# Peptides against a protein of PDB entry 3B8E, part 12

Target 1, 230 residues: chain A of PDB entry 3B8E
Amino acid sequence: PFLIFIIANIPLPLGTVTILCIDLGTDMVPAISLAYEQAESDIMKRQPRNPKTDKLVNEQLISMAYGQIGMIQALGGFFTYFVILAENGFLPIHLLGLRVNWDDRWINDVEDSYGQQWTYEQRKIVEFTCHTPFFVTIVVVQWADLVICKTRRNSVFQQGMKNKILIFGLFEETALAAFLSYCPGMGVALRMYPLKPTWWFCAFPYSLLIFVYDEVRKLIIRRRPGGWVE

## One batch from the design tools (peptide; made by RFdiffusion4, then SolubleMPNN)

Design b1_p9_2_s3 (from b1_p9_2, 5 letters changed)
Fold by OpenDDE base, seed 1:
Structure b1_p9_2_s3 (fold): chain B 230 residues (1-230), chain A 9 residues (1-9)
Amino acid sequence: as target 1 above (230 residues)
Amino acid sequence: SLALLAAAL
């Protein structure tokens, strides 16, 4: 979000408070839950990692986590952001460079893509109305991210959903996201305005894409051991 | 989190 916010000079897609709610709120229990995951069925058939040559966090894991999954998650968030702004009269092309005037409290006549004028207060309501659905979008794509993290090589369908702590984490992060989105006063306290329930579904295609992408990756690894994908 | 931070970057 911030790199695109700086480079494209668009209205802020995701606030600092919402980022903190992800990093300290919704991600904690899910991340801890992975410590309780059962070993993969083939782990005893694999050679031990060489602690001198093999890193726990290798370039491939970084590429998968940050370069692939992280990018799909960001695309999901930005998709939600652009849809909300478009529904409010701001087409994606009109957002480019708009930040300077958008964030100026003395400009009360910022035009949308249809020539409608927006006051500073109206613009900030729309901006903060984007932050909550972006946050919720991230939580929904995190469901897929957490589920794919259960295994390195085996399909999730082979591993199953036996980790009760992980299942609890999925419910907890969702309940926390709902609480932060709909609790009275969150608009004032966190600048998180309530979202329509339909916005929860905006991320589902991206969550499914993450899941399918990783399952296909794991399938390729199982069929072609020692390939560039492993 | 860090993937989102990298994507948020």
Scores: peptide ipSAE 0.044, ipTM 0.783, DockQ to the pose 0.040
Fold by OpenDDE base, seed 3:
Structure b1_p9_2_s3 (fold): chain B 230 residues (1-230), chain A 9 residues (1-9)
Amino acid sequence: as target 1 above (230 residues)
Amino acid sequence: SLALLAAAL
């Protein structure tokens, strides 16, 4: 989000408060829940990690987490952002370079893609209207991310959903996301304006994509041990 | 997640 915000000079896709709500709110219990996950059935067939040569965080993990899954999650969030701005008259091409004028409180005549003028207050309402669905989109794709993190090699269908703390985490993060999105006064307190329920569904294709992508990856690893995918 | 943080950065 911030990298594209800086490079493309677009209106802020995700607010600092919403980022804090993700990193400290919705991600915390799910992340802790992974510590209670049962060991994979094949763990006793693996050699112990060599502490001198084997890193806990290797290039493969970084590539998978940041380069693959993280990019799909970001694309999901940005898709939601661009859809909302387009519905409010701002086409994606028109957003490029717009940040400078968008964030200027003295400019009250910023034109949209249709020549409609927007006051600073109206623009900030639209921006904060984008922050909440971006946040919710992230939570929905995090469901898939958390589920795929249960295993390294085995399918989630082989591992099962036996971790009650993980299930609790999924409900907790969803309930927290709903609370932050719909509780009266959140627009003032957190700059998170209420969502139409339809925005929850915008992330579902991306969440499904993450899940299917990882299950296919794991299937390839199981069928071709020592392949380039491992 | 760290993945989201990297995507968010």
Scores: peptide ipSAE 0.043, ipTM 0.779, DockQ to the pose 0.042
Fold by OpenDDE base, seed 4:
Structure b1_p9_2_s3 (fold): chain B 230 residues (1-230), chain A 9 residues (1-9)
Amino acid sequence: as target 1 above (230 residues)
Amino acid sequence: SLALLAAAL
């Protein structure tokens, strides 16, 4: 979000505090839960990694994590962001370059796409109203990301949902996301204004896309061993 | 985490 905020000069899509709540709050227990995942049924049929040539974090893993899944997650967050701003009168094209005037406290007549003028206070309410649904969007796509991370090759349907710590992590991150989104005072403490329950569903297509994309990838790997997709 | 860090950046 911050790179696009700088490059496109758009209003801040996700606050720094909200990012910290993701990285240290909602993602920590889920990430730890993966250490308790059962080995894939075929792990003992694979050759051991060569510690001299094979990296634990290789270009394929970086491409999958950052270049593929991370991009889908970012697109999901930005989709939610653009929808919220469009519902408040700011079409995506109008947001380009708007940051300079948006963040200026002395400009109280920033026009939206319909010619309505917005005060600094009104703009910041909309911005902080956007941060919470962006955060929730990230949590919803994290459900898919966590589930796909259970296995490298086997389908989730082959592995099953037997990891109780992972299931606990999914409930914990969701409960924490609901707490941060709806607890009184979070707007003052974290600049996270409460979201309409409908915004939880905005990420579901992206979460489903992540899941389907990874299951198709794993299916290709199983059918074509040694492919560039592995 | 890292995908979200990349998404957060």
Scores: peptide ipSAE 0.048, ipTM 0.800, DockQ to the pose 0.045
Fold by OpenDDE base, seed 2:
Structure b1_p9_2_s3 (fold): chain B 230 residues (1-230), chain A 9 residues (1-9)
Amino acid sequence: as target 1 above (230 residues)
Amino acid sequence: SLALLAAAL
């Protein structure tokens, strides 16, 4: 979000405070819950890694986490952002370079894609209206990310949902996301304006895509051990 | 989070 904000000069998709709420709020309990995950059924049949040659965090893990799953997560967030702005009269192409005028408090006649003029205050309401759905989109795609992280090789359907701490984490992060989104005063405190319930569903295709992508990856690994995907 | 940060970047 932030590099695209800089490179494309678009209105800010996700606020810094909102990012902190993700990194310190919604992600923390889910991440800890993975430490309590049961070993995969075949893990004891695998040789231990060589601690001299094999890194815990390798390029493949970085590529999977950041380059693949992370990109799908960002696409989900940006999709939500562009849909909200388009519904408010700002088509994606019109947002390119708009940041300079958008963020200027002295310009009160910024035109949308339909020639409607927007005051600074109106624009900031729309911007902060985007931040909360982007945040919620991230939480919804994190459900899929957390679930796929339960296993490296086995399907989630083989592993099951036996980790009660992980299940608790999913409910906790969702409850926290709802609290941050709907609690009175969050617009002032966090610049998070309340979202319509329909925006929770905007992330679901991306969450499903993450899940399907990883399950297909794991299926390939199980069928072709020693492949480049492993 | 970090994946989102990387994709946010």
Scores: peptide ipSAE 0.043, ipTM 0.778, DockQ to the pose 0.039

Design b1_p9_2_s4 (from b1_p9_2, 5 letters changed)
Fold by OpenDDE base, seed 3:
Structure b1_p9_2_s4 (fold): chain B 230 residues (1-230), chain A 9 residues (1-9)
Amino acid sequence: as target 1 above (230 residues)
Amino acid sequence: SLALLAASL
């Protein structure tokens, strides 16, 4: 989010508080739950990692995590952001460079794409209205990310959903996201304004895309061992 | 996740 915020000078898509809620709130239990995942059925067919040559974090892992899955997650969040701003009169093209005037509290006549003037207070309400659905979008795509992280090579359908701690993590992160989104006073405390329930569904296509993409990737790896995808 | 952290940066 911050890279596009800096490069495109758009209104802040995701607040610092909402980022902290993701990194310290919704991601913690899911991440810990992966330590309890059952070993893949093929693990004993692999040679042990050489500690001198083999990195724990390799280029393939970075490419998958940051370059592929992370980009799909970011696209999901930004899609939700652009839809909300468009519904409030700000078309995506109009947001480019708008940050400077958007964040200026002395400018109370910022025009939208339809010539409507917005006060600083009104603009901040819309911005904070975007933060909660962006946050929820991230949680929904994290469901897919967590599920695909259960295995490196095997399908999730081969591994199964036997990790009770992971299942608990999925419920916990969802319950926490609902609590932060709908509890009275969260708009004041966390700048997280309540969202319409429909915003939860905006991320579902992206979550499904992540899951299907990874299952296809794993299928290719299983069918073509030692291919460029591995 | 590291993916979200990368997307958030």
Scores: peptide ipSAE 0.049, ipTM 0.796, DockQ to the pose 0.043
Fold by OpenDDE base, seed 4:
Parts: sequence; C-alpha cells; structure tokens
Structure b1_p9_2_s4 (fold): chain B 230 residues (1-230), chain A 9 residues (1-9)
Amino acid sequence: as target 1 above (230 residues)
Amino acid sequence: SLALLAASL
C-alpha cells in the first residue's frame, strides 16, 4: 500500500494504525496457530532437509509468500479501495497524482471525476472510509492464506481442519476485525469508520483465488515432484 | 503477516 501511495501519489489506501492492527492484532493468533498444525501425512517419507544447503525460508517460499500470495492480497485490498473511491466519485485514473492536493488541508475545492468539489474534511472521511474495508479485505484474504499455509504439499482436503487453535484463530481475527470496524468510537480512536456489511464480500473472489491458486500449485507439485513450482 | 507487511510497506 505505502509503496503505491508514494509511486502513484494516490490518497492513502491503508492507514498505519490499520496495518498495526493487522500485524499485531488479526494475524498474531492465526500465525501462532500454525505451530500446532499436524505434520503432513507424507513428511516421514521425505528426506530430511540438508541443514547446510536447505533453508527453512528459501527463495521459493519468499516468492510464494511475498511475490504471489502477498501480491494477490494487495490487489484485493486495492480493488476494494478503488471501488470505494469510484463510488464516491473518484475514478482510478483521477487518483493518480491526487495525493498532493488531497492531503492539503488548505485546498477545499478538489474536484472528483464528475467535477464535484470536495472539502478537506469530506476527503478525509472518504479516505478513512477506505481504510476499514481495506483492512477487512486483508482479513478475508488472510483466511485463505492461513488455510493454505496448513500444508506445503498436501491439499487442505487431505489435511482437514483438525487444528482447533487455527479454527479459533479464524474466529478471533474475524471477531477482532468486526470489533475494530463497528465498535463505537473507532472512527475517532483509530480512524476506522464503520463499513457496510457488503464490503466484506468484496474480498471473497480474491480469497477464493488464493485458495484455488495454492490448491492447483500443490496439485502440480504432487503430480510432478521436483518441478520449479515446489 | 510478512506478505502483508511487505505489501503494506
């Protein structure tokens, strides 16, 4: 989010507070829950990794986590952001370079894509209205990310949902996301304005895409061991 | 987390 905010000079897609709520709040219990995941059924049939050559975090894992899944997650968040801004009169093309005038409190006549003028206060309401759905979008795609992280090779359908701590984590992160999104005063305290329940569904296609993408990846690995996809 | 942190940065 912040890199695109700098490069494209768009209004801030996700606030620092919301990022902290993700990294320290919603993703903490889910991440810990993975330590309690059952070993994959074939793990004892695999050769032990060479501790001198085989890193626990290798380039493939970094590419998968940051380069693939992380990019899909970011695209999901940005999609929600662009939809909300478009519904408020700001088409994606009009957002390019708009940050300078958007963040200037002395400019009260920033035009949208339809020639409507927006005061600084109105613009900040719309910006903070984007932060909560972006945050919720991230939580919804994290459901898929957490579920796919249960295994490296086996399908989730082979592994099953037996990890009670992971299930608890999914409920906890969702409950925390709902709390942060809808609790009175969060708009003042965290700049997280309440979102319409419909915004929760904007991430579902991306969450499904992450899940399907990883299941297909795992299927390819199972069918063609030693491929570049592993 | 780290992917989101990397995406958030």
Scores: peptide ipSAE 0.055, ipTM 0.813, DockQ to the pose 0.044
Fold by OpenDDE base, seed 1:
Structure b1_p9_2_s4 (fold): chain B 230 residues (1-230), chain A 9 residues (1-9)
Amino acid sequence: as target 1 above (230 residues)
Amino acid sequence: SLALLAASL
């Protein structure tokens, strides 16, 4: 979000408060829940890692987590952002460079893609209306991220959903996201305006993509041990 | 979080 905000000079896609709500709110219980995951069925058949040569966080894990899954999550968030702004008259091409005038409180005649003029107050309402669905989009793609993190090699269908703490984490993060999105006063307190319930479904294709992508990755690893994908 | 932070970059 922030690099694209800086490079493309677009209206702020995700606020600092919403990022803090993800990092300190919705991610905490899910992350802790992974400590209670049952060992994979083949773990005792694998050789132990060499503590001198094998890193816990290797380049492959960084590439998968940050380079692949993180990029799909960002694409999901930005998709939601662009759809909301387009529904409000701002096409993606029109957003490029718009930040300078968008953030200027003295400009009250910023035109959308259809020639409609927007006051500073109206623009900020639309901006903060984007932050909540972006946040919810992140929570929905985090469901897939948490589920794929249950195993390194085995399919989630082989592992199953027996971790009750992980299931609780999925409900907790969703309930917290709903609370932050719909509780009265959150627009003033957190700059999080309420979203239509339909916006929860915008991230589902991306969440499914993350899940399928990782299951295919794990399938390749199981069929070709020691491959470049492992 | 960190993947989102990296993606938020």
Scores: peptide ipSAE 0.049, ipTM 0.795, DockQ to the pose 0.040; fails the geometry check
Fold by OpenDDE base, seed 2:
Structure b1_p9_2_s4 (fold): chain B 230 residues (1-230), chain A 9 residues (1-9)
Amino acid sequence: as target 1 above (230 residues)
Amino acid sequence: SLALLAASL
């Protein structure tokens, strides 16, 4: 989000405080829960990693986590952001380069795509109204990310949802996300304004896409051992 | 987190 904010000079999609709430808040318990995941049914049939040649974090893992899943998560967040701004009169093309005037406190006549003028205060309300749904979008796509991280090769349907700590983590991160989104004073404290319940559903297609993408990847690995996808 | 970092990058 931040690089696109810099490169495209768009209004800030996600605040730094909201990013910290993700990285230190919603992700912590889910990440720890993976340590309690049951080994895959076939793991004991695999040769041990060679510690001299094989890295724990390899290029394939980085490509999958950052380059593939990360990009889908980003797209989900940005989709929500662009939809909210479009509903408020700011079409995606009009946002390009708008940041300079958007962030200027002395400009109170910034026009939207329909010629409506927006004061600084009105613009900041809309911006901070985007931050909370973007944050929630990330939590919803993280559900899929956490679930796909249960296994390297086996389907989640083969592994099952037996890890009670992981299930607890999913509920905890969701409850925390709801708390941060709806608790009185979060608009002042975190610049997170309350979101309409409908915004929780905007991420669902992307969460499903992440899940399907990884299940297809794992299916390919199972059918074609030693392929470049492994 | 890492995906958001990659998405933020």
Scores: peptide ipSAE 0.047, ipTM 0.789, DockQ to the pose 0.040; fails the geometry check

Design b1_p9_3_s1 (from b1_p9_3, 6 letters changed)
Fold by OpenDDE base, seed 1:
Structure b1_p9_3_s1 (fold): chain B 230 residues (1-230), chain A 9 residues (1-9)
Amino acid sequence: as target 1 above (230 residues)
Amino acid sequence: VKELIKLLS
């Protein structure tokens, strides 16, 4: 997101405070919950990892986590961002290069895609209105990410949802996201303006996509062990 | 760190 902000010179899609809320708030309990996950049912059929040759974090894991799932998550966030800005008169193509004028407090006549002029204050309200839905989008896609992280090869349907701490983590991150999104004063304190409840659903297709993508990946791995998808 | 990189990407 921040790379696209720099390269495309678009208005800031996700604030630093919202990033901190993800990293320190919503993701901590879910991540810890994975330590309590049961071993996969086929663990006794796998050879032990060689600690000298087999990295805990291999290229395939990096590719999957950052190159695939992370990109889908980022796309989900940006989708929400672009939809909100488009609903406020700023089409995606119009956002390209707009950052300099957008962030200039002395420019009060920035035009949207329809020729409407926006004051600095109005622009910042819209920007901060994007931050919260982007944050919520990340939380919603993290539901899928957390669930897919339960197993390396087995389907979630084979593993089941028996980890009560993981379930608690999903509720905790959701409750925290709701609190940060709707608690009075968060707009002033955190620049997180309240979002319409409908914005929670913008992430659902991406969350489903992550889940389906990983289940298909795992299915391929089970059918073709040692493939490039592993 | 992973999430941060995802968010910075």
Scores: peptide ipSAE 0.007, ipTM 0.487, DockQ to the pose 0.041; fails the geometry check
Fold by OpenDDE base, seed 4:
Structure b1_p9_3_s1 (fold): chain B 230 residues (1-230), chain A 9 residues (1-9)
Amino acid sequence: as target 1 above (230 residues)
Amino acid sequence: VKELIKLLS
């Protein structure tokens, strides 16, 4: 989000506070829960990792985590962001380069795509209105990310959802996201304004996409061991 | 590193 904010000079899609809520709040328990995941059924059939040659974090893992899944997550967040801004009169094309004027508190006549003028305060309300749905979008795509992280090779359908700590983590992060989104005072404390319940569904296609993408990837790995996808 | 990317993305 911050890279696109800089490169495209768009209004800030995701605030620092919301990022901290993701990193320290919603992601921590789910990430810890993966330590309690059952070993894949074929793990004893795999040769041990060579600690001298095989990195724990290899280029393939980085490519998968950052280049693929991370990009889909970012696209989901930005989709939600653009939809909200479009509903408020700011079409995506109009957002390009708008940051400078958007963040200037002395400019109170920033026009939207329909010629409506927006005061600084009104713009900041819309910006902070985007932060919460973006955050929720990240949580929803993280459901899929967490589930796909259960295994490296086996399908989730083969592994099953037996990790109770992971299931608890999914509920915890969702409950925390709901709390941060709807608790009175969060707009003042965290600049997280409440969102319409419908915004939770904006991320579902991307969550499904992540899940399907990884299941297809794992299917390819199972069918073609030693392929470039492994 | 996912956290760092979330900060940077």
Scores: peptide ipSAE 0.008, ipTM 0.490, DockQ to the pose 0.042; fails the geometry check
Fold by OpenDDE base, seed 3:
Structure b1_p9_3_s1 (fold): chain B 230 residues (1-230), chain A 9 residues (1-9)
Amino acid sequence: as target 1 above (230 residues)
Amino acid sequence: VKELIKLLS
């Protein structure tokens, strides 16, 4: 989010404090839960990793985590961001380069895509109104991300949802996200204004996309072992 | 590194 904020000069889509709430709040228990996942049925068919040659984090893992899944997550977040701003009169094309004027406290007549003028205070309200739905969008796509991380090759339908710690993690991150989104004072403390409940559903297509994408990937790996997709 | 990448994303 912050890279696009700089490169495209758009209003800040996600606050730094909100990012910290994701990384230190919602992601911790889910990440720990993966340590309790059952071994895949094919694990004994795999050769042991050579600690001298085989990295724990390899190019394939980076490509999957950041290049594929991370991009879909980012698209989901930005989709939510653009929809909110469009509903408030700012079409995506109008946001390009707007940051300079948006963040200028002395400019109180920034026009939206419909010619409506926005004061600095009004603009900051809209900006902070985007932070919470973007955050929630990330949590919703993380549901799918966590579920797909259960296995490397087996389908989730083959592995099942037997990891109770993972299930707890999904509830915990969702409850924490709801708390951070709706607790009084979070608007001041975290710049997270309360969101309409409908915004929770905005990320569902992307969460489903992540899930389907990974299941298809795993299916290809199972059918063609040693392929470029592995 | 993962956290830093998230901050930069």
Scores: peptide ipSAE 0.007, ipTM 0.479, DockQ to the pose 0.040; fails the geometry check
Fold by OpenDDE base, seed 5:
Structure b1_p9_3_s1 (fold): chain B 230 residues (1-230), chain A 9 residues (1-9)
Amino acid sequence: as target 1 above (230 residues)
Amino acid sequence: VKELIKLLS
């Protein structure tokens, strides 16, 4: 989000405070819960890792983490951002290069895609109105990310949802996200304005896409062991 | 770090 904010000069999609709420708030308990996951049923049928040749962090892991799953998560967040701004009169093409005028407190006549003028205060309300749904979108796609991380090779349907700590983590992160989004005073304290409940559903297609993508990947690995996809 | 980079991208 911040890279696109700089390169495209668009209004800030996700605030620093919201990033901290994800990294220090919603993601900690879910991440810890993975330490309690049961071993995959085929673990004793796999060759041991060679510590001299095989890296714990390899190009395949980086590709999955940053190049594949991370990109789908980012696309989900940006989709929500662009939809909200479009509903408020700012089409995606109009946002390109708009940041300079958007962030200028002395310009009170910034036009939207329909010729409506927006004051600085109105623009900042819309910007901060985007931050909370972007944050919630990340939480929703992280549900899928956490679930796919339960296994490396087996389907989640083969592994099952027996990890009670992981289930607790999913509820905890969702409850915390709801608290941060709807608690009175969060708009002042964290610049997280309340979102319409409908915005929670904007991420669902991307969450499903992450899940399906990883299940297909795992299916390919099971059918063709030793491939470049593993 | 992974999640931070995803959020900053």
Scores: peptide ipSAE 0.008, ipTM 0.531, DockQ to the pose 0.042; fails the geometry check

